# Peptides against a protein of PDB entry 5VZU, part 182

Target 1, 271 residues: chain A of PDB entry 5VZU
Amino acid sequence: GRTLEDIFHEHMQELILMKFIYTSQYDNCLTYRRIYLPPSRPDDLIKPGLFKGTYGSHGLEIVMLSFHGRRARGTKITGDPNIPAGQQTVEIDLRHRIQLPDLENQRNFNELSRIVLEVRERVRQEQQEGGHEAGEGRGRQGPRESQPSPAQPRAEAPSKGPDGTPGEDGGEPGDAVAAAEQPAQCGQGQPFVLPVGVSSRNEDYPRTCRMCFYGTGLIAGHGFTSPERTPGVFILFDEDRFGFVWLELKSFSLYSRVQATFRNADAPSPQ

## One batch from the design tools (peptide; made by RFdiffusion4, then SolubleMPNN)

Design b2_p25_6_s3 (from b2_p25_6, 11 letters changed)
Fold by OpenDDE base, seed 3:
Structure b2_p25_6_s3 (fold): chain B 271 residues (1-271), chain A 25 residues (1-25)
Amino acid sequence: as target 1 above (271 residues)
Amino acid sequence: MGDYLSRPPEEEVKEAREKFLELLK
């Protein structure tokens, strides 16, 4: 039977081969594409830009974080043997905040899994409902043939009258003061720990998070085979750091802002 | 399950060990 060591060696050989193929492609044909930094908007969760992360065995990756209304997107600037450059490695739904439990319950992977899967089903329901409204609107432009249908007649029918009077009672409608949902105190970070059994390449991750959101990550085999989206949690730590928990993979990726100033990297104003 | 992510081979080895140990219980 295959030993665990045989599986390890086969996987390492495949990774080296894929890395060699990708690097050898650069020696023969380098296509340079100019990358522009996304414009910053006041409503952006954090400043958009370049982040460095560790994803899988490939080491240092560069991801562009951008905001698109109620969605955030991580786009790969560096490719790897699985996912080429220009692919959307993460998509975050900023409509669907995840509330993390206390630290004791955060260690339970099954509790995090339950919370994420409940949000995933809500997102699927909203997509199905929005698909139905778009379908019904197109059908009713049947031609209004103005057929002049005729003058049918007068019928009279009658009378009845009656009476009844009285009563006063002036019950003041109690103003149901809609309890203004106190704006969730965006300022105090929640204590954060990875669930037991979630792998992290480094235990040096922030132990306090600001906000969490539902998201999906792109996964694929070597050579971008069978690409699919897996559910996960986007974790905002601070202005310069975010994480992604890959739920099905039981892994965590940490991303940190690239502390570089790029001259002339701003997108040209849309003319 | 195919290498949908180039996990460090150490993690695959660990997961395979965990699954093997679960099958032995």
Scores: peptide ipSAE 0.018, ipTM 0.425, DockQ to the pose 0.112
Fold by OpenDDE base, seed 1:
Structure b2_p25_6_s3 (fold): chain B 271 residues (1-271), chain A 25 residues (1-25)
Amino acid sequence: as target 1 above (271 residues)
Amino acid sequence: MGDYLSRPPEEEVKEAREKFLELLK
């Protein structure tokens, strides 16, 4: 049997080899970009920062998770043969929570696909409606030709009077039963399982999730050819772990927080 | 469906592995 040491050694060799492939493909012309940790905000879903993950057959990937109002973004810190470093590998819409079914129905890929595609269509409709409002608002700046049309005089048309008859009609207040929005129990994890036919490189993923959101992942051919956004599910497991289900690819990527502390990694204050 | 999961072609991995092993000698 392979020892843990053999597996670690092979994995380290694979990472070094991948690094060598990338450096060689670019003729050793490497561009270095300083990474700054995003500032944490109180309203952030979890603390932003660096996460390590597995992407398909790739070894260790590093992604920066950041929050931008109602959106979260995963930015590749490590490039791969398909998607270079600095690309947004995932974009999460925090307005569109996905409710997972019971554990039995979570195994059904078609059920997850239905739920995700229904959310995708809502997102598309909202984008079309918001595009129309933004379009109509720009059209009304017709040039105000301020022709100073002359001040024709204030005719004082008179003050006629007050008659205030108080018609009483006492229409009964129909009891609008306010459907009590059940407070989303933000705290208790739901049992989680991958659908049948979704590939995970590691079966050791969390079996409980806090919440899920609609998102899109970036996919591309080798050399970043034909890049497109594919629908997926962002799975928040805990403060330090999230996953992404690539719906069309039928794959799952697990990401875990990098626990290393970096000195002087804070973004410079905007001057 | 193209394997959009970043997989370097097995041939490129093989060639790069051979070159890498030559540099380690």
Scores: peptide ipSAE 0.026, ipTM 0.541, DockQ to the pose 0.376; fails the geometry check
Fold by OpenDDE base, seed 2:
Structure b2_p25_6_s3 (fold): chain B 271 residues (1-271), chain A 25 residues (1-25)
Amino acid sequence: as target 1 above (271 residues)
Amino acid sequence: MGDYLSRPPEEEVKEAREKFLELLK
């Protein structure tokens, strides 16, 4: 049987090999680019910054989390064989909160899949409706040359009468039960578990989450071949931890804040 | 379903392993 040591050695060999593939593909030309931390805004869901992920054979991935109004973005700082550095690995729609079911139903992958695909369909509909409104506004202001069309005559069509019977029908105002948006209790996290059949590298993930959002992740073959967006769930655990469930891949990526204080890492103020 | 998460193709892994082993000689 493979020993734990054999598995670790094989994994280390794979990591070294992949790092060798990357360095060799660039003819040993290591281009270093300065990374700037995005400025924090009051409306940011959490402090933006660098997060480390430990998923897949690549070991340590670094992602920059940033906020762009109602969207969050994860940008790869570390490339992998599939997705180069600088690519947007995840895009999160902060308008589309996902409510996780109870802990028993969270184990059901089909239930999570249903919820995510329903939100995906809503996002698609909203994009189609918003695309139609933007398309109709660029209508043809062709120059209406005002040719003076001639004055054809007023035919006098007649005056028929007034009968005004006031039907009283007192339609009862149907109480639109405003579905009380249960105030997002900002304090008590919801119990969290991965669905059965979702792969995690380790079982050491937070068992409580603050909130979840719909998002898409970037997937590609080696050499960035056939890049596609796959639906998923962004899971905010706390100020320093988030996850992403890749729905189609049945995988989970955990990201933890890089706690290193970087001197002079702030973006230069836009002049 | 392509293993879209970060596993080098077995062929590229093999070629890179061969090149890596050549550099270790």
Scores: peptide ipSAE 0.021, ipTM 0.500, DockQ to the pose 0.421; fails the geometry check
Fold by OpenDDE base, seed 5:
Structure b2_p25_6_s3 (fold): chain B 271 residues (1-271), chain A 25 residues (1-25)
Amino acid sequence: as target 1 above (271 residues)
Amino acid sequence: MGDYLSRPPEEEVKEAREKFLELLK
């Protein structure tokens, strides 16, 4: 039988080989950059930090989860053959919550696909509308040819008198009731199951999720060729676990918080 | 569709393994 040492040796060889593949793709140019843990904000969906995940067939990766207003980002701390370290593996739009159907309908990949693609189309429309407002404002600076219109003399039109009482038309400013963004009710976690045909490397994923959001994942060929964003679902399970469903890839990545305490990992306070 | 989920082609894995073994000599 294979000894535990043989299994460990084979596993270490594969890890070294993977590391070699990752480093050789960059002509063995290793750039080390100090990373800092993102500061936690009170409005953060969960505590930011390091998460360990499974990306495709390459095993364990480390991502940094950070929050940027209404967006969350998963940044690769470990590179892979396709996506270098420092790239944003996932971008989550916290404005676009995904409502999962009941557990029976969650098994239907086409139903999840429909829901995600409908949200994708809304995001695309919002981006187009916001792009048009920025575009129209720049067009009208036609060069004002400063034709020196001649100084026609200011006729001193006489001081007509005083008395027009301005009517106090107290137009009540209609209180634009800012639609109070209903605080994302920490609703009771809903039952969660992966759709049929979505691959997970680990079948041990949480069977209850807190909430889901629309997101995009970065995919690329080897050597970071033809990088593109694919639609997906960010699934918050709890404070320490999230998932990402890669819709087009029919895959699921589970991320779990790295519980290690890092000394001096806090960003230096801005002096 | 290239397996965008970081599957090096078996050929690239093989080539990388060969290069790695050469670097270890």
Scores: peptide ipSAE 0.022, ipTM 0.516, DockQ to the pose 0.372; fails the geometry check

Design b2_p25_6_s4 (from b2_p25_6, 14 letters changed)
Fold by OpenDDE base, seed 5:
Structure b2_p25_6_s4 (fold): chain B 271 residues (1-271), chain A 25 residues (1-25)
Amino acid sequence: as target 1 above (271 residues)
Amino acid sequence: GGDFLSRPPEEEVKKAKEIFKKLLE
């Protein structure tokens, strides 16, 4: 039987081989793609930009955080043996806030799991309902065979008289209660702790969070095999730090803003 | 199952680095 040591040895050999392949690809054919910083918008939860991930054996992970209406996106700037550069490592649904329990109950992984899975199910239902409305509209244009209906003679419509009583049907304007999108109030910071059994590389994570959202993370095998999205929690700590709890992986990733100012990194103004 | 845990535990990474260091020596 493979010893635990053999499994680790094989896995680490594969990781190093993959890392070597990726680095060697850079030596032989450097394709440079210009990366632009996303423009900041007033409605952005925090300033978009580059964040350094402090997680895993892969070393330095750089992610671009960007906002897309009610969604946020973490895009890998650095590739790893599992997920190449340019992939969306995390997608955050800013419509689905996660309410963390009290600090005592935050230690319970099963409680966090319950909360996240309930939100996942809501997101799945919303996607199914929105898919049905789009599907029903296309089905009914069966080709109307234009059978030439024979020209039935125009019976002379009798001139009914002008009785123009304007019925003032005062259709009450239905108050479209614009559900006031409660601006994502930067709630008072909540005490934050990782659940028991969630691995963090470092215990050096913020112990207070502003807000949390449902999100999905991209996971894959080596060489980007069988890529799938796994449920998780995006945790906004502050303007410069966010985390992601990978629920199924029982892991936490901390991201910190890269403070470096890059000249000429701004997106070209749309002319 | 594909080991989607591309992140071996830090202890395992440490052990593996020690093993690799010995293999590269």
Scores: peptide ipSAE 0.016, ipTM 0.474, DockQ to the pose 0.166
Fold by OpenDDE base, seed 1:
Structure b2_p25_6_s4 (fold): chain B 271 residues (1-271), chain A 25 residues (1-25)
Amino acid sequence: as target 1 above (271 residues)
Amino acid sequence: GGDFLSRPPEEEVKKAKEIFKKLLE
């Protein structure tokens, strides 16, 4: 029987060969598209920009991280055999923070899986409820037939009627105890470790994380076949580093900011 | 915004390849 090692080696050889074919074929026909860095906004979780990732057997990847209100996106700048350039490799829901357990319980993959799947279910429920409100609002525009009811003019009467008096009654102001929104403590970075059985190509990942969010990653077969979104965790380490835990794949991708200064990388001012 | 498909100069391609190579180290 094929061992898991044989399958892994065959898959790695195929991916290396595919990369070699792509790099060799494109050496003669490179189409270059100018990429502009997204403008930074004050409310952005970190500065948007280019990040270098290492994920799976694909090796080097470049993604553009951008912020879109309560969502963040990682867009592939480099294509691979499975997912072409321009696809959204990760989509992060900044409304759904994931609270990691203590360092001991972070080693438990099943605990992380439980937490992520509970958040996924909440996101699905919110989408269904929002879909129902949008659906019910459209149904009631039955075509009200414009009955042309006529212009009757009647004018008059001015009647003055009277004074009615002053009743005082001083209903006591119920103290609405404003639940003090506890200021989102700029959480001191918490110790971070990958769960047992989550593979990383690089064991040199940050051992402290700032924040975690629910997200989905795009996976596909070769040639972008059967593309699907799988649940995961976006891990913000610092201003220049983030990770993504692919829950179903049991893999971790580390992304580091490209520190290279590019000339003319700024988006043209909207004329 | 127009897709500015420009062929970068060969020197810029070489420099980009060197930057990418250094990013791989």
Scores: peptide ipSAE 0.005, ipTM 0.321, DockQ to the pose 0.025
Fold by OpenDDE base, seed 4:
Structure b2_p25_6_s4 (fold): chain B 271 residues (1-271), chain A 25 residues (1-25)
Amino acid sequence: as target 1 above (271 residues)
Amino acid sequence: GGDFLSRPPEEEVKKAKEIFKKLLE
């Protein structure tokens, strides 16, 4: 029988051949877009920039990782037959940390699936609640036609006197124990292993991770047909490596920082 | 499990192979 590797190899050859044809057909009409590196911020989880990864059968991908407050985004720099360049391949919610179980229970795909789907449900609830608060706030600004009530004359009420004695109400300052938000300790790397049945193109992935977050990945059919967001786990390994577990696809993508220094790649300062 | 092996459309693969064959002839 064809091995999974044979199927992936044949599929990669077909994708390369398609990319070659598309490139050759458009040789006369190449549009170049300048890419700017996102500015680094002190609060960024890692330095933003270009990462090289493998997405399922699509082969080699270049993505731009950027941070947007409590969200991170992976934007495709390279297109593929399913997802064009400029699409957000991954969207990470940095508010929703995934706590991985111990190494033994990390082998259980159903346990990871449970954890991710519970977080997915919380994210949906928060989106519904936030949508209701935004909806209720807009409904009450009916245009009150403030009819100009006529300016009745301000009677000068008189200035009388000063004497109010200072009551010494010595209200003890209740010690609001500010629950010290434990600074997100640059967590000691926890042992990491892929669940059984999650495919990786490379078995040489980091066996320790710093943090995991809930995220969604973009999937589509050929020609960007029926695009949808699938739940997954963003795994921060280190400053230069992250992964994404595609839960429904049972696949893992590893991304590594592009170490090339680009001159003049910084966005012009907003004047 | 949906084989999200987004197979290139068989028609595009066929066209592709025909072009490649002509480039190698």
Scores: peptide ipSAE 0.017, ipTM 0.452, DockQ to the pose 0.468
Fold by OpenDDE base, seed 3:
Structure b2_p25_6_s4 (fold): chain B 271 residues (1-271), chain A 25 residues (1-25)
Amino acid sequence: as target 1 above (271 residues)
Amino acid sequence: GGDFLSRPPEEEVKKAKEIFKKLLE
């Protein structure tokens, strides 16, 4: 049977070939596309913009982070041999916060897997329920054939009587004090460590995180073959840094804000 | 056009990606 090492060597050879093909395309024809920075909104989790990441063996990647209501998206600005530029590399559901366990239990990959897969199942259920409500509403506009109202008759309402006195028992409405969900103190960072067996190309990742959310990452073979969404965890460290844990791939990608200022990079105002 | 290199099966590419990650540790 093919060993894991044989598969690795073949994949490396293909990666080198794909890199060569992409590099050789620059000698023939370059297509330039202008990219605009997404507009910032007050309710955005962090300022949208360009982030520098490391994705597996590809090295340097540029991703645009943008916010779309209760979803965030990472869009590839740089393509790679697997996933072309313009693809949504990560999709984050800001409705589904992940609570990390204590630091000791964060080292357990199986515990993180349990938490993420439970959230994935909730997201799937919500999508199925929301799909049913949209389907039922369209069907019932059958043409109301206005069949004529036949006039049939006045049958008499009989009078029956009796007076039963309602007793007064004034049971005080117990004020169910809706326990105001204390706004989770968004400000205190939690200690953060990668699970054992999750690979990080850089051991110098932040050891404190602010918030975590459920998300999915795009994976594909070379030449964008068999593209699929895999479950993961978006980790917000600070205003300028986030990570993504690829659960099935057992890997971590760190992204840092590109601090360069761009002239005329703002999206044109909607006319 | 003939896919010159037989692309490894999707599952093998996934396994390869896992190995790549372990070798970059």
Scores: peptide ipSAE 0.016, ipTM 0.416, DockQ to the pose 0.047

Design b2_p25_7_s1 (from b2_p25_7, 7 letters changed)
Fold by OpenDDE base, seed 1:
Structure b2_p25_7_s1 (fold): chain B 271 residues (1-271), chain A 25 residues (1-25)
Amino acid sequence: as target 1 above (271 residues)
Amino acid sequence: MDFTEVPDLPLNTTPPKLPVPLSFS
């Protein structure tokens, strides 16, 4: 039977061959597109910009991280044989935080899978409910005819009505001890480990993360065939590093900020 | 531009499963 190693080796050879074919066929037909860095906003989770991802046999991939209200987006700057440049490799829902368990339970892939799938179901329910409210609101703009009915000046009547005595009923305010929502410790990193059976290129991923969010990753066959979005976990390690756990693929991608200053990379101000 | 060369892992390291459905043909 083919080993997992044989399958990976064949897949690497195919990817290298595809890359060679594409570079050789299009050597004289390169279309260059200018990339602008997304503007930074004060409310951005981290500074937006270019990140280098380590994708196994594909080598170095460049992803642009950008923020769009309560969503973050990773856009491929480099394509691969499956997903072309300009596609959204990851989409993160910043409304749906993932709470990681303790380190012992983080090693359990089934526990992470349960947590992510529960959040995915909540996201689907919220999308269905919000779709119904937007549908009902559009139906009632029947053109109400502008009948100009006139300005009748109805009068003053000043009626003074009387001094109703305040009954003092001293109902004891039951001290509803508002359970002080412990301020989510947004500042202290939590210990982080990949679940057993999640593949990482490097064991040198950060062992502490700041926060995690629900997200979806784009997967496709070669030539961008049958593209679909799969559930995953966006992991913020620090200002310069994030990861994505591809749940269904049992894989982890680490992204590190590109430490380069680009001249004239700012988007032109919208005129 | 110091692209710290993330060293291309030598071809012999089992690459992590990319977000590619391995088309088992």
Scores: peptide ipSAE 0.017, ipTM 0.518, DockQ to the pose 0.070
Fold by OpenDDE base, seed 2:
Structure b2_p25_7_s1 (fold): chain B 271 residues (1-271), chain A 25 residues (1-25)
Amino acid sequence: as target 1 above (271 residues)
Amino acid sequence: MDFTEVPDLPLNTTPPKLPVPLSFS
């Protein structure tokens, strides 16, 4: 039978061939598009901009990170044989923080999988509830034709009765010890390790992270076939580095800020 | 934004979804 190595070798050859064919077909027909850097906002988790990632067998990729209220997006600037340029490779829900366990339990892929799938289920429930409120709100503006139907009058019925007993029972106020939400110490990163069985192209990833969020990554076959969103974890390491754990793929991608200063790359202010 | 469709090269193989980086050991 084909070994796993044979399948991977054939797949790598196919990717190289695809890249060669795409580059050779367009060698004489280059279309240039101006890219603007997203405007930075005070509430942005980190400065938006260009990040370089090592993504799978594709090598070096460029992703634009941008913030959209409670969402972050990674948009591919470089395409690959699976996902073309301009696609949203990652979408991060900044409302749904992932709490990583201790370093010992972080090594357990099943524990990370449990945590992510629980958050995925909450996100689905919130989407269903918000869909119902939007549906019910449109139905009730049927014209209330005010038909004036008449004032029928009846009737009196009566009376009784009295008694009063005063029972005292002085139930003690149980001290609801408000579990003081320990203020998430915003300044000290937590120890970070990839789960066992999560593949990283580089073992040199940050061993401390600031915070994690639920997100989804885009995956597809060659030629952007059967595109789907897979659950994952966005990991903020620092101002210049983030990662994405592709849960179903058991893979990790590291992204580092492009340290190039682009003159006149700011988006024109919307007039 | 019309992303020019990268023409589907008729590669007869439906390769599996995004390759996990082969760790070259």
Scores: peptide ipSAE 0.017, ipTM 0.525, DockQ to the pose 0.123
Fold by OpenDDE base, seed 4:
Structure b2_p25_7_s1 (fold): chain B 271 residues (1-271), chain A 25 residues (1-25)
Amino acid sequence: as target 1 above (271 residues)
Amino acid sequence: MDFTEVPDLPLNTTPPKLPVPLSFS
């Protein structure tokens, strides 16, 4: 029977052929758009910028990582036959940290799957609750046509006097302001291994991670057909490397910072 | 790093209907 490797090899050949056909047919019709790098913020998990991804079937892709409060986004800079440039390949929820178990239990795909699906359900519940609060708040501003009730002149009731009873200074005990949980120190890296049965392009991935978060990745058929979000795990390895585990696809993508310096890549200041 | 290794696809191209599985990116 065809091996999984044979299927990936055949698929990669088709993708290369498609890229060749497109580049050869549209060489004279290329529209260039300037890309601006997002400015770094102090609260950004790592410096935003361009990362090279290696997808098993798609080869090398460029993704821009950006931070938006408690969310991170990977935006495709390079398109492919499935997902065009400018699409958000990954969306990361920085509120929903994934806690990896020990190395023995990290090898168990079913354990990772359980952890991710529990977080997925929590995210879904929070979205439903926040949708209800936003819905109920808008419903009650029906335009009350305030008919102008005529201004009856309310009479001046007299200024009764200044009885200064001394209020007893009941010193309420200062509520111990719950120490704001210090933003979890950029802890010592945790040992990391891919679960058994998760495919990686190679075994050359970092064996230590700083932190993990819940996220969703975008998948589609050719021509961006039937686009859907699949659950996954964003893995921060270091300042220059992150990964994404595509849970349903049992695949891992490694992203490494593009070390090239781009002149004039900063967004123009909003005038 | 030479970005030339993988040519980008023009955004306005209708992909040929190749019978390919769903891809992830």
Scores: peptide ipSAE 0.012, ipTM 0.504, DockQ to the pose 0.278
Fold by OpenDDE base, seed 3:
Structure b2_p25_7_s1 (fold): chain B 271 residues (1-271), chain A 25 residues (1-25)
Amino acid sequence: as target 1 above (271 residues)
Amino acid sequence: MDFTEVPDLPLNTTPPKLPVPLSFS
């Protein structure tokens, strides 16, 4: 029978052949588009920009990391046979932090899976609740036909009085101590290890992480067939490195900042 | 902006939906 290794080698050969056909067929008619770097904001988790990942037969891939309020996006700058350039390979929800357990429990894939799936369910609930509030407001513009009904003059009636007493009850203003969201301590990074059975192309990944967030990764067949979003974990290691754990694929992608400086890569200020 | 690269050749093989290289370790 075919081993998993045989299937892997065949798939890698197919990907190399697809890249060769693609590059050779279109070599004579390339359309170049200018890519602008995302604007940097003070509240950005790290500086936005270009990051490089390595995907075996895919070679060097370039992803642009950008921030959009409480969301981050990884956009493919280089396409592959599954996912074309310009697609959002990862979407990160910066509202939904993942708390990693200790190193012993981080080795347990089922523990990471539990944590991620619990966060996925919360995200789904919040989307359903926010969808209901937007729906109810539109209904009641019934046409008020303003019929001009007439003048009737009705009368005076009077008087009555009395008493009710001045109860002083000086309810102390309970200081609603707004639980100050403790500024995420820029503390010593948490020790980090991949779960057993999560595949990494490189064992040389950072062994300390700053923060983790819930996210979704885009997966597709060749030719961008049947694209879907799968749950994962965005792992911030440092200013220049992040990872993504693809939960369903049991795989890890490491991304490192492109250190090249690009001239005239800033978006023109909107006039 | 969708940077649609060139349309992939319709390969009749449905390879596994793997945006990430399979490590079969």
Scores: peptide ipSAE 0.018, ipTM 0.524, DockQ to the pose 0.140

